Peptides against a protein of PDB entry 4Z63. Designs and how they scored, part 274

Target 1, 334 residues: chain A of PDB entry 4Z63
Amino acid sequence: LCLGMNDLTGNIPEDLFHLKRLNLLGIQENRLSGSLSREIRNLSSLVRLDVSWNLFSGEIPDVFDELPQLKFFLGQTNGFIGGIPKSLANSPSLNLLNLRNNSLSGRLMLNCTAMIALNSLDLGTNRFNGRLPENLPDCKRLKNVNLARNTFHGQVPESFKNFESLSYFSLSNSSLANISSALGILQHCKNLTTLVLTLNFHGEALPDDSSLHFEKLKVLVVANCRLTGSMPRWLSSSNELQLLDLSWNRLTGAIPSWIGDFKALFYLDLSNNSFTGEIPKSLTKLESLTSRNISVNEPSPDFPFFMKRNESARALQYNQIFGFPPTIELGHNN

## One batch from the design tools (peptide; made by RFdiffusion4, then SolubleMPNN)

Design b2_p27_1_s1 (from b2_p27_1, 12 letters changed)
Fold by OpenDDE base, seed 5:
Structure b2_p27_1_s1 (fold): chain B 334 residues (1-334), chain A 27 residues (1-27)
Amino acid sequence: as target 1 above (334 residues)
Amino acid sequence: SKTLYGTSNYVFNLTGSSWITTSEPVP
């Protein structure tokens, strides 16, 4: 049953929950309100549940142990409160969980040893507090992780060095500290292609340790951190780099010539720093800017990107990296 | 691969001085 993108109001009719053979329930992008009914438990054949972009409130019901076939749960952009229900946090069938932009709170806890099928987790823009869950790497198929805009004080857990499945990771605006430790740990994630760390590590020094290596890194965003230092030499070894945003920092020195050696680099933002010297000539020879037919195997994270001009303005959303136009931004430097 | 099911249409216009994040910009 697909009823998305309408102006439906009220709650889900109780009679709907008598549909025991229902595999897909999509009621996204409506004005449905109230609590999500516990009677969802009756939909024992449910594979996909999409209630995103509604006005649901209250706690998410703890009935997911009765949904053994559920693979996709999309509840982003609602008013859900509380935590992740225990049955959901232990679901062996769940592949994708998206609860971004809600009011979920408390300590984030997932039983990753039970969640054997989880490959995408989006909990960005919630009210989770405490520390990052150290056991996330135990989710052996977890590829996409967005935990941005929560209050995860402290550092990236050391256990994340074992996060082999991790490919797309965002921790932007989560009150993280110690960028050196974070990068030192995350470099061990050999499948990591997308890393977003915007609005963390305030005032720290960007490490220039040549021992750091991100082999498959395609997207690096570390904007608006007030970072000091220079363009990191270790980044030059990330030959597949496509998007680099280091804007709104306090980086100094010259823009190195190797920045133009990235054949796939189509988006570069170094604006609002303190760079000096000349613009490298190699930037004018970037194939991505001169050739229309560059086949770029672009990363495809499940979570969206947002571009903001300032904190007061609402960010514009990009659902795909390909949506970003080829860009070189070097404004507001010395 | 990315799942696009249930996504709203958004318009993106590149502005000059901006930064990228992955969360809704709520003040």
Scores: peptide ipSAE 0.169, ipTM 0.620, DockQ to the pose 0.228; fails the geometry check
Fold by OpenDDE base, seed 1:
Structure b2_p27_1_s1 (fold): chain B 334 residues (1-334), chain A 27 residues (1-27)
Amino acid sequence: as target 1 above (334 residues)
Amino acid sequence: SKTLYGTSNYVFNLTGSSWITTSEPVP
């Protein structure tokens, strides 16, 4: 049953939950309100539940143990409160959980040893607090992780050295500390292609440790951290780099010539730093600016990116990396 | 496969006064 993209209001009729053979329930992008009924437990054949972009409130019902076939739960952009219900946090069938942009709170806890099928987790822009869950690497298929804009604190867990499945990771604006440790840990994630760490590590020094290496890194965003230091030499070895945003920091020194050697680099933002010297001539020879070869099938995170002018202003959303225009931004430097 | 339900792309002209994040605007 697909009723998405309408102007439906009110609650879901309870009688709808008598549909025992229903595999797909899509009611996204409406004005549905109230609590998500616990009677969804009656939809025992449910594979996909999409209630995203509504006005739902209350706690998510703890009935997912009665949904043994559920693979996709999309509830982003609602007013859900409370935590992730235990049955959901233990779901062995769930592949994708998207609860971005809600009001979920408490300590984030997932039973990763039970969640054997989880490959995408988007919990960005919630009210989770405490430390990052150390056991996330135990979710052996977890590839896409967005935990941005939560009230996390501290450092990236040491256990993330073993996060081999991790490909797309965002921790933007989560009060993280110790960028050196974070990068030192995350470099061990061999499949990591996208790393977004904007609005963390306030005032720290961007490490220039030549031992750091991100082999498959395509997207690095570490903007608005007030980071000191210079362009990190270790980044030059990330030959697949496509997007780099280090804007709104306090980086100094020259922009190195190797920045123009990235054949796939199509988006570069170094604006609002303290860089000096000349613009590298190599930037004028970036292949991606002359012959952009971006496939629609290029791997990209499931979570959206946002272009912000300031912290409070409405951001423009980009769902895919290729959605960003080819850009060289060097404004507001010395 | 990627899930893009309920999301929209916006066109933005960069002016040097922006940065990328994965966080929705805070009211």
Scores: peptide ipSAE 0.166, ipTM 0.631, DockQ to the pose 0.245; fails the geometry check
Fold by OpenDDE base, seed 4:
Structure b2_p27_1_s1 (fold): chain B 334 residues (1-334), chain A 27 residues (1-27)
Amino acid sequence: as target 1 above (334 residues)
Amino acid sequence: SKTLYGTSNYVFNLTGSSWITTSEPVP
């Protein structure tokens, strides 16, 4: 049953919860309000539940142990409060959990040992606090993780060295500290292709440790951290780099010529730094900027990217990295 | 001194409220 993208108000009719054979309930993008009914437990055949973009409030009901076939739960952009219900945090069937842009709070706890099917987690823009859950790597299929805009004080857990499934990771604006440790740990994530760390590590030095290596890194975004240092030499070994944003930092020195050696680099933002010297001529040789027909068939994270020019401007949303226009931005340096 | 006046600068963020998953819909 798909009733999304309407102007429906009120709550879900009780009779809907009598549909024992219902596999898909999509009521997203409405004006439904109140608490999400506990009676969802009656939808025992439910595979997909989408209640996103509504006005739901209260705690998410702890009924997911009665939904053994639930693979997809989308509840982004609501007013949910509290934590992740225990049954949801222990769901063995759940593949995707999206609760971005709610008011969920407390310590983030997931039983990753039980959540054997979880591959996508979006809890961005909530009120979670405390430390990043050290057991996330125990979610053996977890590929996509967005935990942006929470308050995860501290450092990236050492256990994330073992996060083999991790491919897309965003911790933007989560009050993280110690970029050196973070990069030192995350380099061990051999499947990591997208790393977003914007608005963290305030005023720290971007490490230039030659031992750092991100072999499969395609997207690196570490903007607006007021980072000091220079363009890191270790990045030159990331041959698959497609998008680099180091804007709004305090980076100094020259822009190195190797920046133009990235065959797939189509988006470069080094703006609002303190770079000096000449613009490398190699930038004019970037194939991605010169060739009209670059077909890149690469996986993209489930979470969107947002580009803001200023705090007051509406952010542009890009659901895929290739949605970004080919760009070289070197403005506002020196 | 650095001024932002007239300068095009971008910040990447994930603070937006909307997205479309790359996961295939269940029929």
Scores: peptide ipSAE 0.037, ipTM 0.504, DockQ to the pose 0.040; fails the geometry check
Fold by OpenDDE base, seed 3:
Structure b2_p27_1_s1 (fold): chain B 334 residues (1-334), chain A 27 residues (1-27)
Amino acid sequence: as target 1 above (334 residues)
Amino acid sequence: SKTLYGTSNYVFNLTGSSWITTSEPVP
């Protein structure tokens, strides 16, 4: 049953939960309100549940043990409160969990040993607090992780050295500290292609450790951290880099010429720093900027990107990396 | 100014007015 993208109001009719053979329930992008009914437990054949972009409130019901075939749960942009229900945190069938932009709170706890099928997790823009869950690497299929805009004080756990499945990772605006440790740990994630660390590590020094290496890194976003230091030499070895945003920091020194050697780089933002010297000539010869054939040969993260144009304005949402226009931004560096 | 996706021109600007994140803006 697909009823998404309408103007439906009120709550879900109780009679809908009598559909025992229902595999897909999509009621996203409506004005549905109230609590998500516990009676969803009756939909025992449910594979996909999409209630995103509604006005649901209250706690998410703890009935996911009665949904043994559920692979996709999308509940982003609602008013859900409380934590992740125990049955959801232990779901062996769940592939994708998206609860971004809610009011979920407490310590984030997932039983990764049980969640053997989880490959995408989006819990961005919630009210989770405490530590980052150290056991996330135990989710052996988990590739996409967005934990942005929560209050995870502290550092990236050492256990994330073993996060081999991790491909797309965002910790943007999560009150994290120690960028040197974070990068030192995350460099061990062999499949990491997208790393977003914006609005963390405030006032720290961007490490220039030549031993750091991100072989498969395509997207690096570390904006608005007030980072000190210079353009890191270790980044020059990330030959597949497509998007780099280091804007709104306190980086100094010259922009190195090797920045123009990235064959796939189509988006570069170094604006609002303290860079000096001349603009490297090599930047004017970037192949990705001179040709119309920008090939993004990798799937984009499941979580959205946001372009913040003004501190007081709403950010523009981009659902795909290729949605960003080819860009060089070097403004406000004097 | 920012060029919209789908245009033939790349974006090269010196405005320094934007940055990327993966979280909704703070209200």
Scores: peptide ipSAE 0.169, ipTM 0.654, DockQ to the pose 0.370; fails the geometry check

Design b2_p27_1_s2 (from b2_p27_1, 13 letters changed)
Fold by OpenDDE base, seed 1:
Structure b2_p27_1_s2 (fold): chain B 334 residues (1-334), chain A 27 residues (1-27)
Amino acid sequence: as target 1 above (334 residues)
Amino acid sequence: TKVLYGTSNYVLDLTNSSWVTTSEPLP
């Protein structure tokens, strides 16, 4: 049943939950309100539940033990409160959980040893507190993780050295500390291609340790951290780099010539720093900016990026990383 | 640190849904 993208109001009719053979329920992008009924438990054949972009409130019902086929739960942009229900946090069938932009709170707890199929987790823009869950690496298929804009604190857990499945990771604006430790840990994530750490590590020094290496790193965003230091030499070894944003920091020194050696680099934002010297001539030779024909045949992330330029503006969706316009931002430097 | 809007303000949306075109504002 697909009823998304309408102006439906009120709550879901209870009789809908008599549809025991229903595999797909999509009611996203409506004005549905009230609590999500616990009677969803009656939908025992449910594979996909999309209730995103509604006005649902209350706690998410703890009925997911009765949904053994559920692979996809999309509940982003609602008013859900409370935590992740225990049955959901223990779901062996769930592949994707998106509860971004809700009012979920408490400690984030997932039983990763039970969640054997979980590959995508978006819990961004919630009210989760405490520390990052140390057991996330136990989710052996977990590839995509957004935990941005929560009330986390402290450091990246040491256990994340073992986060082999991790490919796309956002921890933006989560009050994280110790960038040196974070990078030192995350470099062990051999599949990590996208790392977003914006609005953390306030006033820390960006490490320039030559021992750091991110082999598969394509996207690095560490903006608005007031980071000190210079362009990190270790980044020059990330030959697959496509997008670099280090804007709104306090980075100093020259922009190194090796920044132009990245064959796939098409988006560079170094704006609002304290860089000095000349613009490297090598930037004018960036193949991605000069040759129209660089088919970056690289696997794009399976999720869009959203860019919001200002508070009043609508966020722009980019379905592919290469969908970002080729950009060099070097403004507001010395 | 103030939250700044600009090129650095993007969100990873982990859903491959064509109808999702916006992100929530920064808090």
Scores: peptide ipSAE 0.022, ipTM 0.559, DockQ to the pose 0.063; fails the geometry check
Fold by OpenDDE base, seed 4:
Structure b2_p27_1_s2 (fold): chain B 334 residues (1-334), chain A 27 residues (1-27)
Amino acid sequence: as target 1 above (334 residues)
Amino acid sequence: TKVLYGTSNYVLDLTNSSWVTTSEPLP
């Protein structure tokens, strides 16, 4: 049953929850309000639940132990409060959890040893506080993680050295500290292709430790951190780099010539820094900018990035990183 | 803010991730 993208109001009719054979319930992009009914527990055959982009409020019901086939729960852009229900945090069937842009609060707790099928987790733009959950690496299939726009004070957990499944990670605007520690830990994530750390580490020094190495890094975004230092030499070893955004920092020195050696680099934003010297001639030789046929190896076929040009506007969705126009932005430097 | 015109405010939305298996819409 798909009722998405309408102007439906009120709550879900109770009789709908008698549909025990229902595999997919999509009611997204409506004006449904009130609490999400506990009676969803009766949908024992449910594989996909999409209640996103509604006006639901209250706590998410703790009934997911009665939904043994649930693989996809999409609840982004609602007014949900409280924590992640225990049964949801222990779901062995769940592949994707998206609860972005809610009002969920408290300490983030997931039983990763139970969540054996969890591949994608989006909890961005909530009110989670405390420390990052140290046990996230125990979610052995967890590839995509968005925890941006929460209040995770402190450092990236040391346990994240063992986060082998991690490929796409965003911690933007989460009050994180110690970029040196964060990068030192995350370099051990050998499958990491996308790292977004914007709006953290305020005023810290970007480490230039040559021991740092991100072999599979394709997307690095560390913007608006007021970072000091220079272009990090360790980044030159990330041969698969496609997108680099270090804009709105306090980086100094010259833009190094090795930046033009990235064969796949098609998007570069170094704007609003304090770089000096000449523009490297090597930038004019970037294959991705000179060739008519740009072959970009996507980190994921359907990994969306969102860019907001205006806080009040809907974010522009880029389903693929190559959706970004080829860009060299070096503006607002000295 | 000038930051909004750049790439500085990335949001990773996983809704359309490849992990979201497209199922045929049920009636």
Scores: peptide ipSAE 0.015, ipTM 0.527, DockQ to the pose 0.035
Fold by OpenDDE base, seed 3:
Structure b2_p27_1_s2 (fold): chain B 334 residues (1-334), chain A 27 residues (1-27)
Amino acid sequence: as target 1 above (334 residues)
Amino acid sequence: TKVLYGTSNYVLDLTNSSWVTTSEPLP
C-alpha cells in the first residue's frame, strides 16, 4: 500500500493494521498526526515501513520483535520523542533505519551484535546526548552513518579504529572535541570515502601529521570549526579526493600547489579562511572542472547529498556527489 | 515540528529506494 505524497490528515485507520500480508506500507509526505499505533505489530509480513515527513508524535512503539521481515524503517521528519525502542535496537532483520529530524533523546544505544543486517543508520538532527556508542563497529555491515546535529560530547571512540565497514560518516554539529584524535582513529577505517565533521572541534588546530593517511577518501567536509593551522600535508596522499570543504575556519598560509593534482576534485571550498599568497596555477588545470570527465569508479551511492549554501535556505538535494556544480570558492581570504 | 537542515552545509540522505521482496508486495 503506497499512499505517499498526498495531503492525508488525521491518524492511520486502525483497520489498515488488519492487512497481515502487507509487505510495504508507504504513507510518507502527508499530514498524518498522533502516535504511531502499536498495532503496526499486526503487519507481520512488513518489509518496508515509510512514515517519513508527517506529523507523528509520541514514542515509537516497541513492537519490532513482531516484525521479523522488516528491512527498512523510514521515519524521518516527524515529532517522535523518547529513545529507540528496545525491539528496534535489537532487530536482526533491519537493513536501514532512518529517524533523522525527530525529537528523540537520551543516550543512543544499539545492540550491534544483534543488528547483523544493519547497513544504513540515519539519526541526524535529534536530541541524543552523552557519548557516541562505542559498540557501533560491532555492526559488521554498517556502511552509512549519520549522527550529525545531536548533543554528543567528548571524542570519537577508540573502538572506531575497527570500523571496517564504515564508508559514509557524518558527525557534523555534535559538539565533538579533539580533531587530532578523531582523524587518528578514523584513518584506520579502510573503506571510508565520505567524512563530514562540520561544526565540531571549535578553535582546535587542524593536524598536519604526515603519518595520517586516508587512502579512499573522496569527500572531506570540515567546515565552520574555527580550525587553526595550514592546509594539511597528509591530505595530498588522498588521490581520489572529489570534494573538499574547509570553509569558515582560521586556516593560514599558502594554498599548496598539490591541491591541483587531485584529478577527480570538482568541488573545492576554502572560503572564509586566512589563506595568503597566490592562487596556485595548478587549480586552473583541474580537468574535472572543465571536462566533467570524472571517472566514477564507485557505484553511485543510492544516497542523495544535501547542500545548504545559505543558513536560511532550504537544503538542495543532489542524487549523486557529481550532481554538485563544479565549484571553486576561495572568497574572503587575505 | 519539522526542522530545517540547520547550520550544517551537508547532509547525507541514507534513504535507499531499491529493495527486494520474496513475493510481490501488496499496495
Scores: peptide ipSAE 0.024, ipTM 0.516, DockQ to the pose 0.027; fails the geometry check
Fold by OpenDDE base, seed 5:
Structure b2_p27_1_s2 (fold): chain B 334 residues (1-334), chain A 27 residues (1-27)
Amino acid sequence: as target 1 above (334 residues)
Amino acid sequence: TKVLYGTSNYVLDLTNSSWVTTSEPLP
């Protein structure tokens, strides 16, 4: 049953929960309000539940132990409060959990040893507090993680050295400290392709440790951190780099010529820093800027990137990183 | 104004060198 993208109001009719053979319930992008009914437990055949972009409130019901086939739960952009229900945090069937842009609070707790199928987790823009959950690497299939815009004071956990499944990771604006430790840990994530750390590490030095290596790194975004230092030499070994944003920092020195050696680099933002010297001529020879066919068909992260240049315009959603226009931004430097 | 990358809006005002966290963008 798909009733998304309407102007439906009120709550879900109770009679809907008598549909025991229902595999798909999509009621997203409506004006549905009130609590999400506990009677969802009656939908024992449910594989996908999408209640996103509504006006639901209250706590998410703790009934997911009665939904043994549930793979997808999308609840982003609602008014949910409380924590992740215990049954949801222990779901062995769940592949994707999206609860972005809610009012969820408390310590983030997931039983990753039970959540054997979880591959995508979006909990961005909530009110979670405390430390990052150290046991996230125990979610052995977890590839995509967005925890941005929460209040995770402290450092990246040491346990994340063992986060072998991690591919996409966003921790933007989460009050993180110690960029040197964070990068030192995350370099061990062998499958890490996308790393977004914007609005953290305020005023710290960007490490220039040549021992750092991100083998599969394609997207690095560390903007608006007021970072000091220079262009990090360790980055030159990330041969698959496609997007680099280090804008709005306090980086100094020259832009190194090796920045033009990245065969796949199509988006570069080094604006609003204190770089000096000449623009490397190698930047004018970037194949990705001259060829219309960025041939690198890579699997896109499940979470889109957003760009908005004009406040009056709708934010541009990019389901794939390759959807960004080829760009070089070097403005507001010396 | 620039909205930074991710699933949430981080609006950076280039004119004022200020930033604002916004609600989730519309689909």
Scores: peptide ipSAE 0.020, ipTM 0.577, DockQ to the pose 0.088; fails the geometry check

